# Ledger of designs, part 181: peptides against a protein of PDB entry 5HOI

Target 1, 351 residues: chain A of PDB entry 5HOI
Amino acid sequence: FRYMPFSPAGTPFGFTDRRYLTMNEVGYVSTVKNSEQYSITVSFFDVGRFREYHFEDLFGYDLCFLNEKGTLFGQSKTGQIQYRPHDSIHSNWTKIIPLQAGERITSVAATPVRVIVGTSLGYFRSFNQFGVPFAVEKTSPIVALTAQNYRVFSVHYSQFHGLSYSLSELGTSSKRYYKRECPLPMSLPNINSDMKKDANLDYYNFNPMGIKSLFFSSYGDPCIFGSDNTLLLLSKWRSPEESKWLPILDSNMEIWKMSGGKETTDIHVWPLALAYDTLNCILVKGKHIWPEFPLPLPSEMEIRMPVFVKSKLLEENKAILNKKNEIGADTEAEEGEEDKEIQIPVSMAAE

## One batch from the design tools (peptide; made by RFdiffusion4, then SolubleMPNN)

Design b1_p19_8_s4 (from b1_p19_8, 10 letters changed)
Fold by OpenDDE base, seed 5:
Structure b1_p19_8_s4 (fold): chain B 351 residues (1-351), chain A 19 residues (1-19)
Amino acid sequence: as target 1 above (351 residues)
Amino acid sequence: SAKEKIKEILAGSTPEWQL
């Protein structure tokens, strides 16, 4: 296992000179390799509210976090971070994070009021929006971060414990934990099954945890979207004993329903955000599970508890077909092997 | 909708919803 730089919904280069550093509901950050440097573009979905901007990156930023007020960049190996406000009234700032030998910045997050840096050794560093440090805490190794206002959702990895998570609030003087290094019931990428496809190996090498994204919902609940394409939401996190992960969307099941029950291996959900009862996402066509260029327009997908098992629906549909054939046995057998589209019951079809 | 976009993708049409 190797700690890799993680950014929410970030994509690998693959065979191209360009990738997305991050994307969410606000916009997307792209980087293009130029011979000795990178060109970074910060683009927005609301073009009326924000102006796209670009700059030359001489450092090779491999970490990014976008919010409504600015973009945080990081370089995993050198420890350099840069914050760029979207509004030109506020100054850009740069800082070097001190790293130990072999330590990497693994994730960065920024809100309008906080900057957070997590490392492969489990250093959790907090700053204000101007890069003034608050604290350094030692945790289990951090593999992913997201933040909303004063709240931070952190994912940790241990070879002994697997995945864990923390939910904390960063006040002015103190950090409060709502959850501290609790087990995260997310499936890791299956190296043996999934690595039969070269495209999955490239993504695994980029993101060994298979965390496609993590964010806070519009209600302020931590959300995570793993390699299993299931959206998990942390419910009741204010009550430690009542807190639970809810599988609020199986995106593979929803694609299967929306396709009319066809086996599709070339349509993928790429998560951006959760607003109310809708997952904002990119629908990706192709062998790669991540969006390429140009970026497709976002789509909304209604959240639904995965109460349906695909195998059970296939068995029920076969049983209905067999019963229809037993009742209809008096009319001639025209052997048209028409690929009988599995009629998903209208009550089960996502509108 | 996501459903319409999936149908377009499956039909092999170039989606008009590219940025």
Scores: peptide ipSAE 0.236, ipTM 0.732, DockQ to the pose 0.204
Fold by OpenDDE base, seed 4:
Order: structure tokens, then C-alpha cells, then sequence
Structure b1_p19_8_s4 (fold): chain B 351 residues (1-351), chain A 19 residues (1-19)
């Protein structure tokens, strides 16, 4: 296994001189090789809200995170990071992260209030939006990061334990864990089956974890989209004992349904964000599972909780109702059979 | 919608540069 720099929805160069460093609901960051230099462009889906900008990259930034206020860049080998606000009011800043011999920055994340750097040795470094350091924590090796406001979703990898995740909040004085290095039930890429296509080998060499993206939903729930093209959402993370990963979308199955049951091997979902009940994504046509250039317009895909998750939730709700009725049986009140609407969480009522 | 776009892709009605 090799630690590679990870950015949400980042694409490989493949056989081209250009790639996406990252993309999400805000926009997309591209880089083009120009001899020994790179030209970076930060583009936005809402062209009325933000102005596209470009700059020359002399460092070869291989890490990126885009948010509504700015773009964080990182160089995995040198430890250089740069934050570029989208507005001209705030100044760009650059910092060098101290790296040990063989250490790499594996992921970076930025919110309007926090900057996070994760490394292959499991150094978790936190900063404010101005690059002022808060803390350095030692964790299991970090392979991916995303952040929303003060919350950080981190994915860790151990050769002995596989994938784990943490969910933390970076307050002003302390880091709070909601989840700390808990098992992540995500399938890793199957080298023997998936590597039969050269395009899959190129992607595996770029991203050996197969994590296409990770983000927070509009509700602030951690989401991850793996090589199996299943969107996992971390439900009930505020209650440690109730927290579970929900497979809220099988994108291969949704493509299959939308095609009218045709086996399509040339249509791929590239995840951007989860907004309410819709996956914002790029539909990719072709041999590569990732978007090429030009970038297609984003598409909305309705999330459908698998019937098995709905059935378990219905069973859990029935079991909760039955337990409430068993505890309530000692009081004689004849009040009528009002159809207690099973409070389907509003996020599940979108059928 | 993704469904409409997939139908358009499969119908060959969406230009390759929009795919």
C-alpha cells in the first residue's frame, strides 16, 4: 500500500496534461501541466456568485479543498500549503507544514473557520482560517479529510485494522470527538476484479483507497462514496451507541434503473455533494470512471434508502412503539386509535 | 434530472461535450 494525496472528487491526469484537483457543490479546481509548472484554475458552478480565477503554480500542488470562502492547496511532499480566499478582501497565505522523513500530507480540508492538515504518519494539524495553529494531534495514518464549519470527518488507514473514521469538532479551546477511530464499513477496491481495465489501474494508482469523495451533507452528516459506487451516510452520530452507516444510494443500481434495466458499463456517477435528498453529481460517459474535460453540467440524483434500511427502520420504530405500549399498559385511558403516523425522518419521506 | 440525462445519453441526443 502507498499513501497518496487525497482530495475530494479529485481526478488523475491519466494520459492528459490536465486534471481536477478537487470538485464539490461550489465548483471545481483544475490544474494543467505547463512544462515544469502548473496553471491552476478555480471555477464555480454559480458564476453569478463567484468569479473564476487562475494562477501559476510553481510548487505542483497535488492537494486541494474548495469551500464557499476560499481554496486550500497543498503539496504532499514539501508540506507547503496555501489558502486563497475567493474574495480580494482577504490576503492569500502560505505555510510550510513540518514533515518527517518519508511523511506526506495525505489530505487537507478548509472551512471558513478552520484549516486541517492530515499526514501519512497520522499527524492531525489544525489551524484557523488565517493559518494560525491550534494543535497537533497524533492519530492513526490519515488518508482523507473533509470539514464543515467546526466539524471534521477523517478517514484513517492501518495495515492491521483497515479503514477507520473519526468525527470531531474543533472548538476554540478543545477538540471534541463524536467518533474516534471507529471501523469504517467501506469496501476497498478489489485489485483482482477491477484492475482488468487499464483505466481502473490508473485510478487505483492515483487513489488506492477508492474513496471518490467524502463530504458533509446539508444536514451536517458525514458522507463517503467509495469504489463500490455506494453513498454511505453516518446517521445518529450524536448518539455514539446509535450511530450507524446507512447505504443511502447505490449509484450503479440507480443508473441501471434509469437506463430501463440495460447493463451500462460506460456511465459513471462522480459524487459532488449531498443536499437534502439529492446527490449532486457528475454523470460521466466513457471508459474512465472520472470526469474529463470539459466538465459536464452537474446532475441531481434522488437518494433512495434501500428497502432493507427502510424495513429495519420500520422494525426499529415498531419495536420502540411496542416498548412504549408495554410501559404504558398500566393506565386505563381509553383515548382513541389515532393513527400514530410513523415519524419517518423527513429525509426518508422523499418517495 | 439524472434520469432525464441518462435517457438522453442512451438516446445519443446529448452532445459528447455535455456528457
Amino acid sequence: as target 1 above (351 residues)
Amino acid sequence: SAKEKIKEILAGSTPEWQL
Scores: peptide ipSAE 0.244, ipTM 0.727, DockQ to the pose 0.234
Fold by OpenDDE base, seed 2:
Structure b1_p19_8_s4 (fold): chain B 351 residues (1-351), chain A 19 residues (1-19)
Amino acid sequence: as target 1 above (351 residues)
Amino acid sequence: SAKEKIKEILAGSTPEWQL
C-alpha cells in the first residue's frame, strides 16, 4: 500500500499533461505540466463573484483545497504549503511542514479561519488562515481531510482496522471531538473485479482509497463519496450514540433510472458538493470516471432518500418532537443557532 | 437538471465538452 496525496474531487493526469488538483461548488483548480514547471489556474463557477487567476508553480503542488476566500496548495514530498487568498488585499503566505523520513502530506484543508495539514504518519497540524500554528496532534495515518468553518472531517487508514473517521471542531483554545477514529463503513476499491478496465487501474494508482470527494453539506453534515458511487451522509453527529452513516444516493442507480433502465457504462457522476437535497456534480461521458478538459458545466442531481430511511427519519423526528414536548419549554438556554439539530426538510419526508 | 442532461447525452445531442 502507498499513501497518495488526496484532494477533494482531484483527477489524475492520465495520458495528458493536465489535471484538476481539486474541484467543489466554488470552482476548480487545474495544473498543466510545462517542461520542468507547472502552470496553475484557479477558476470559479460564479464568474461574477470571483476573478480567475493563474501562477507558475516551481514546486509541483500535488495537494489543493479551494474555499470562498482562498486556495491552499501543498507539495506532498517536500512539505511546502502555500495559501493564496482570492482577494489581492490579503497576502499570500508559504510555509514548510517538517516531515520525517518517508513521511508525506496526504491531505490539506482550508476554511476562512483554519488551515489543516494531515500526514501519512498521522500528524494533524492546525493553523489559522495566516499560517500561525495552533497545535500538532498524533492520530492514525490521515488519508483525507475536509473542513467547513471550524469543523474538520478527517479520514484515517490503518492496515489492521481499515478506514476510520474523525469529526472535530478547532476552537481558539482547544480541539473538540464529536467523533474520534470511529469505523467508516465505506467500501474500498475491489482490485480483482474493478481493475479489468485500464481506466480503473489508472484511477486506483492515483487514489487507492477510491474517495472521489468528501465535503460538508450546506447543513454542515460530513459527506463522503466512494468508489461504489454511493453518497454517505453522517447524520446525528452531535449525539455520539445516535450518529449514523446514511446512504442518501446511489448514483449508479439514479443514472440507471434516468436512462430509462438502459445499461450505461460510459456515464459517471463526479461529486462536487451537497446543497440541501441536491448533489452538485459533473456528469462525465466516456471511459474515464473523472472529468477531462474542458470541464463540463455542473449538474444538479436530486437526492431521493430511500423509503426505509425516510420512514426512520419520520420516526426519529416524531421521537424528537415528543421529547421536546415532554421537556417543558422553559429552558431558554442560549444554545447558539449552530447547535440546533438540522431536521431533514419535511419535503424530503413527504415524497 | 441531471435527468435532462442524461437524456441529451443518450440522444447524442450534447457534445462531449458540453456534458
Scores: peptide ipSAE 0.236, ipTM 0.724, DockQ to the pose 0.236; fails the geometry check
Fold by OpenDDE base, seed 3:
Structure b1_p19_8_s4 (fold): chain B 351 residues (1-351), chain A 19 residues (1-19)
Amino acid sequence: as target 1 above (351 residues)
Amino acid sequence: SAKEKIKEILAGSTPEWQL
């Protein structure tokens, strides 16, 4: 296992000279290799609210976090971080995070009020939006971070205990934990089953945890989207005993429903954010599970708890077909069996 | 909607520049 730099919805280079460093509901950050340099572009979905900007990166930033006020960049090996406000009112700032031998920055997060740096040794470093440090805490090794306002959702990895998560609030005087290194019931990528496609191996080498993204919902609930394409939401996190992960969307099931029950191998959901009852996502067409260039416009997918198992729906549809054949409708219409749309119940097919 | 876009993608009617 190797600790890799994680950014929310970041993509690998693959065979190209370009990738997305991060993307969310605000926009997307791309980087292009130019010899020993990189050109970074910060683009926005709301072009009326924000102006696209670019700059030359001499450091090779491999970590990024975008919010409504600025972009945080990081270099996993050197420990360099840079914050760039979107407005010209505040100056850019750069800082070097002290790293031990073999320590890497694994994730960074930024809100309008906090900057967070997590490392492969489990150093959790907190700063204000101006790069002034608050504290350094030792945790289990951090593999992913996201933040909203003062709240931080952190994912940890131990070789002995697997995945855990923490939910904390970074107040002015102290850190409060709502959850501290609790088990995270997310499936890890299975190298033996899932890596049969070359496109999956490139993604696994980029992101061994299979965490496509993590974010806070519009209601402030922690969300994570794993390699199984299931959106998990942490409900009731304010009550330690009642808090639970809810599988609020199986995106593979939703693609299957929306296709009329066709087996689709070339359509993928790439998660951006959860707004109310809709997953904001990129629908990706092709062999790669991640978006290429140009970036498609975002799509909204309604969240519904998966009440029905695909196998039961297939069995029920087969049973309905068999009953129609037993009732002796001798209409010899040789309409080829292959194109029969699976009748999805109206309760499941309702937009 | 995501459903309309999936139908368009499957029908091959989505222009390549929007994908």
Scores: peptide ipSAE 0.237, ipTM 0.725, DockQ to the pose 0.229

## One batch from the design tools (peptide; made by RFdiffusion4, then SolubleMPNN)

Design b1_p20_1_s1 (from b1_p20_1, 10 letters changed)
Fold by OpenDDE base, seed 3:
Structure b1_p20_1_s1 (fold): chain B 351 residues (1-351), chain A 20 residues (1-20)
Amino acid sequence: as target 1 above (351 residues)
Amino acid sequence: DEEEKKKAEEEAIELALKRR
């Protein structure tokens, strides 16, 4: 197994000279290869609130985290991190994270008050927004991080135990755990079934955990979106004994509904954020499961528990069609079985 | 009813999200 740098909703280069380092509800960070250099652009969805900016990257930043106040960059191999406030009033700062032989920065996160660095050896490093260190803790190997205010959601990987997660609060004097290295009920990418398409192999090589993104909801609940395209939300995390993961959206089911019950392989949900009861996402059309250039406008998808079984809905619709054909022997029988739009009940259709 | 069950699950999610 190889630890890869993770950033929320980051995309691979694929066959192109460009990729997204990260994207969320605030905006998107792109990087373009220019010979031995990179050009980074920080773009925003709210163009009235923020101004797009760019800079030349001589270090090859492969880690990124965007928030409403700034962008954190990291280089997984060298341990270099850079924080760039969006406001020109605040100074940029750079720091080198000490790495052991073979250690990598695997993820970075930044809030207006905290900077977090996680490594392949499980070093969890916390800083303030000015790069002043608070603490170093050794945990299980960190594969992904997100943060909101003082809260950190971390995903860990062990070859023996698989995926685990922690939820912590980074005070000034101490780290509080709400959850500490608890099992994460997320499926890992299945190499044998899912890797039949070269594009899936390219994505797996970029992100072997299949974590497309992780974020906090607008209500402050940890969310994760895996390779199964299911949005998981951690409910009741303040009560450790009552805490559970809820599969609040099967995006493959929602795409199937939106397509009139047709199996589509060219539409993909790319998660950005959870705002109230809607998943903010990019609807990707094409062969790749990730957005290309230019970035499509964000879409909203209502969260829905996966209560319905596709096979049962298909059987019910076939039974309705057969009853209609028994009543109406009239001549429009020749349209091929494959093109018939499935009548999805209005209460199940994604508007 | 499957629709009442769906509503009750959506309300339970909304309640779980609103529980500060």
Scores: peptide ipSAE 0.000, ipTM 0.333, DockQ to the pose 0.030
Fold by OpenDDE base, seed 4:
Structure b1_p20_1_s1 (fold): chain B 351 residues (1-351), chain A 20 residues (1-20)
Amino acid sequence: as target 1 above (351 residues)
Amino acid sequence: DEEEKKKAEEEAIELALKRR
């Protein structure tokens, strides 16, 4: 296993010169290779609220987090981070995160009030939005981060223990844990079954955890979308004993339903955010499971617990088709019996 | 049956979302 830089809904370059560094409900950040440099564009879905901007990246930022107030960039190897407010009122700032030999920044997150940096050695670094440090904590190796307001959802990986998660609140004076390195019941990518397609291998090399995205819902619940295309929501996280992961959407099942019960291999859900009861996502059409350029318009997918079994739905649909064919056969049989010319026997005219 | 399943799913989601 190799620690790779993770950003929410980030895409690989593949065979192209461009990729998305991150995307969410606010917008999408793209980077284009230009020789030894990169051109970064920060684009928004609400073009009335935000103005697209670009800049030249001399550092090769491979980490990104977008929020409503700014964009955080990071370079996994050098430890450089940059925060760029969208508004010109606040200045950009740059900082170097001290890294040990072989340490990498694995994920970054930013809210309007906090900046978080996680590393492959499990250093959790917190800052305010101006890059003033609060604390450094040693955790299990961090593989993914997201944040909303003061809350941080972190995913950790141990070779011995697999995936775990933490949910914390970063106050001004202290960090509170709601969950601390609890087991994360997410399936890891299956190298043997899924890697039959080169595109899946490319994605696995980019993101070996298969975490397509993680975010907080509009209601502030941690969400994660794995390689199994299931949206997991952490329910009741305020009650440590009652907290559970809910599979609130099987996107493969929803694609299957939308396709009229046909197995499709060319439609993929790419998660952006969970707003109320809808997954904001990109419906990707094509060979790659990730969005290419240009980015399609976001789609909404209603959350539904995966209660339906494909086999039962196919049996029910066959039963409905058989009943329609029986009713159709009975109606054709009734129409076919009316066309029997009643040969009125001529004989009764004699008396 | 399908409407009851859909309603039970919606109620389960609402229950999961409301029990915050």
Scores: peptide ipSAE 0.005, ipTM 0.330, DockQ to the pose 0.027; fails the geometry check
Fold by OpenDDE base, seed 2:
Structure b1_p20_1_s1 (fold): chain B 351 residues (1-351), chain A 20 residues (1-20)
Amino acid sequence: as target 1 above (351 residues)
Amino acid sequence: DEEEKKKAEEEAIELALKRR
């Protein structure tokens, strides 16, 4: 197992000279390899609120987190981090995170008030927005981070216990845990079954946890989108005993419905954010499960609990087709292979 | 900006001192 740098919705280079370092509801950060240097561009979806900017990266930043106030960059091997406010009024700052031999920064997160660095040895480092340190805590190895305001959602990995998560609040006086290294009910990528396509192997080598993204919802609930393309939301996290992960969207089921019940292997959901009851995402069409260049426009997908099983819907549709064929046997009408779209009952679209 | 930065530095120092 190898700890890889993780950024929310980050993409691999693949066979290209460019990738997305991160993307979310605010925008997208791209990097282009130019010989020994990188050119980084910070782009925004709200072009009226923000101005796109670029800079030359001599360090090869492989970690990124974008928020409404700035962009945090990190270099996983050297421990260098840089915070770049979007507003020119605030100065950029750079810091080197001390790393032990073989330690890597695995994830970074930034809010307007906090900067968080997680490492492969489980060092959790917190800073203010100016890079002044608050604390260093030793946790289980950190594989992913996201943050909203003062809250941090961290994903941990242990070779013995698998995936766990923490939910904490980084106040001015202390760190509060709502959840501390609790089991995360997310499946890891299955190397033997899912790696049949070279594109899946490339993505696995980039992101061995299969976490496409993690974010907080607009309501402040932790969300995670794994390799199974299911959006999990942590419900009732304020009540430790009542807290549960809800599978609020099976994106493979939604794509299957949108295709009229045809198995599509070329359409993929790439998660950005959860706003109210809609997943903001990129609909990716192609060989890769991640967006390429240029970035497609974001799409909205309504969240829906997976109540229906594909097998039952297919059996019901087969039963309807068989009944239609038994009634239609008396008319010699030509076998036009009309691709009979599965009519999903309209009642399921309106609830 | 400089006052807010100073205040945030003071809070971080106070927090670091309370954890010793």
Scores: peptide ipSAE 0.006, ipTM 0.383, DockQ to the pose 0.009
Fold by OpenDDE base, seed 5:
Structure b1_p20_1_s1 (fold): chain B 351 residues (1-351), chain A 20 residues (1-20)
Amino acid sequence: as target 1 above (351 residues)
Amino acid sequence: DEEEKKKAEEEAIELALKRR
């Protein structure tokens, strides 16, 4: 197993010279490979609030985290990190994270008040927004990080225990845990079923955990979007005994509903953020499960518990069609069988 | 049963979302 650098909603290069380092509700960070150099562009969805900027990257940053105040970059192998404020008021800063032999930075996160670095050896390093260190903690190997304000959602991996998560608050004097290395009930990518498509192999090699993104909701709940395309939300995390993961959206089911019950293999949800009751996402069309260039406009998808089984809906719709055909047998309309859009009942499309 | 379960799950989401 190899720890790969993870960034929220980051994309592989594939066969191209460009990829997204990260994307979320604020914007998207792209990198283009130019010979031995990289050109990084930080783009924003709110073009009225933020100005796009670019710079030459001589280090080959493979980690990124974007927030409303700046962008954190990291180089997984060298341990270099750079924070770039979006405004010109605050200076850019660079730091080298000390790495042991074979250690990698696996994920970075930044808020307006904290910078977090996680490593393949489970070093959790915390800094303020100016790169002043607070603490170093040894945890299980970190594979993903996100942060909101003072809160950090970390995903850990053990070969023996699989995925776990922590939810912590980085105060000025101490780290508080709400959750500490608790089991994460997320499905890992199924190598045997999904690897039949070359594009899935490339993505797995880029992201072997299949975590497309993780973020905090607008309400401050940890969210994770795995390879199963299900959005999990950590409910009641303030109450240790009551805390549970909720599958608040099956995006494959929603795409199936949107397609009129047709099996679409060419539309994919790429998660950005959860704003209230809507998943902000990119609807990806094509061979790759990740967005290509140019980036499509974000879409909103209403969160819905996966209460309905696709097979049951298909059987019910077939039964309705058969009943209509039994009643309608007297009218010779030979309108061809092929284009019968499965009318998903408006109640099931609103549920 | 399924409708009550759905409503309880929706209420659990709404409660999860509303519990700032």
Scores: peptide ipSAE 0.000, ipTM 0.334, DockQ to the pose 0.028

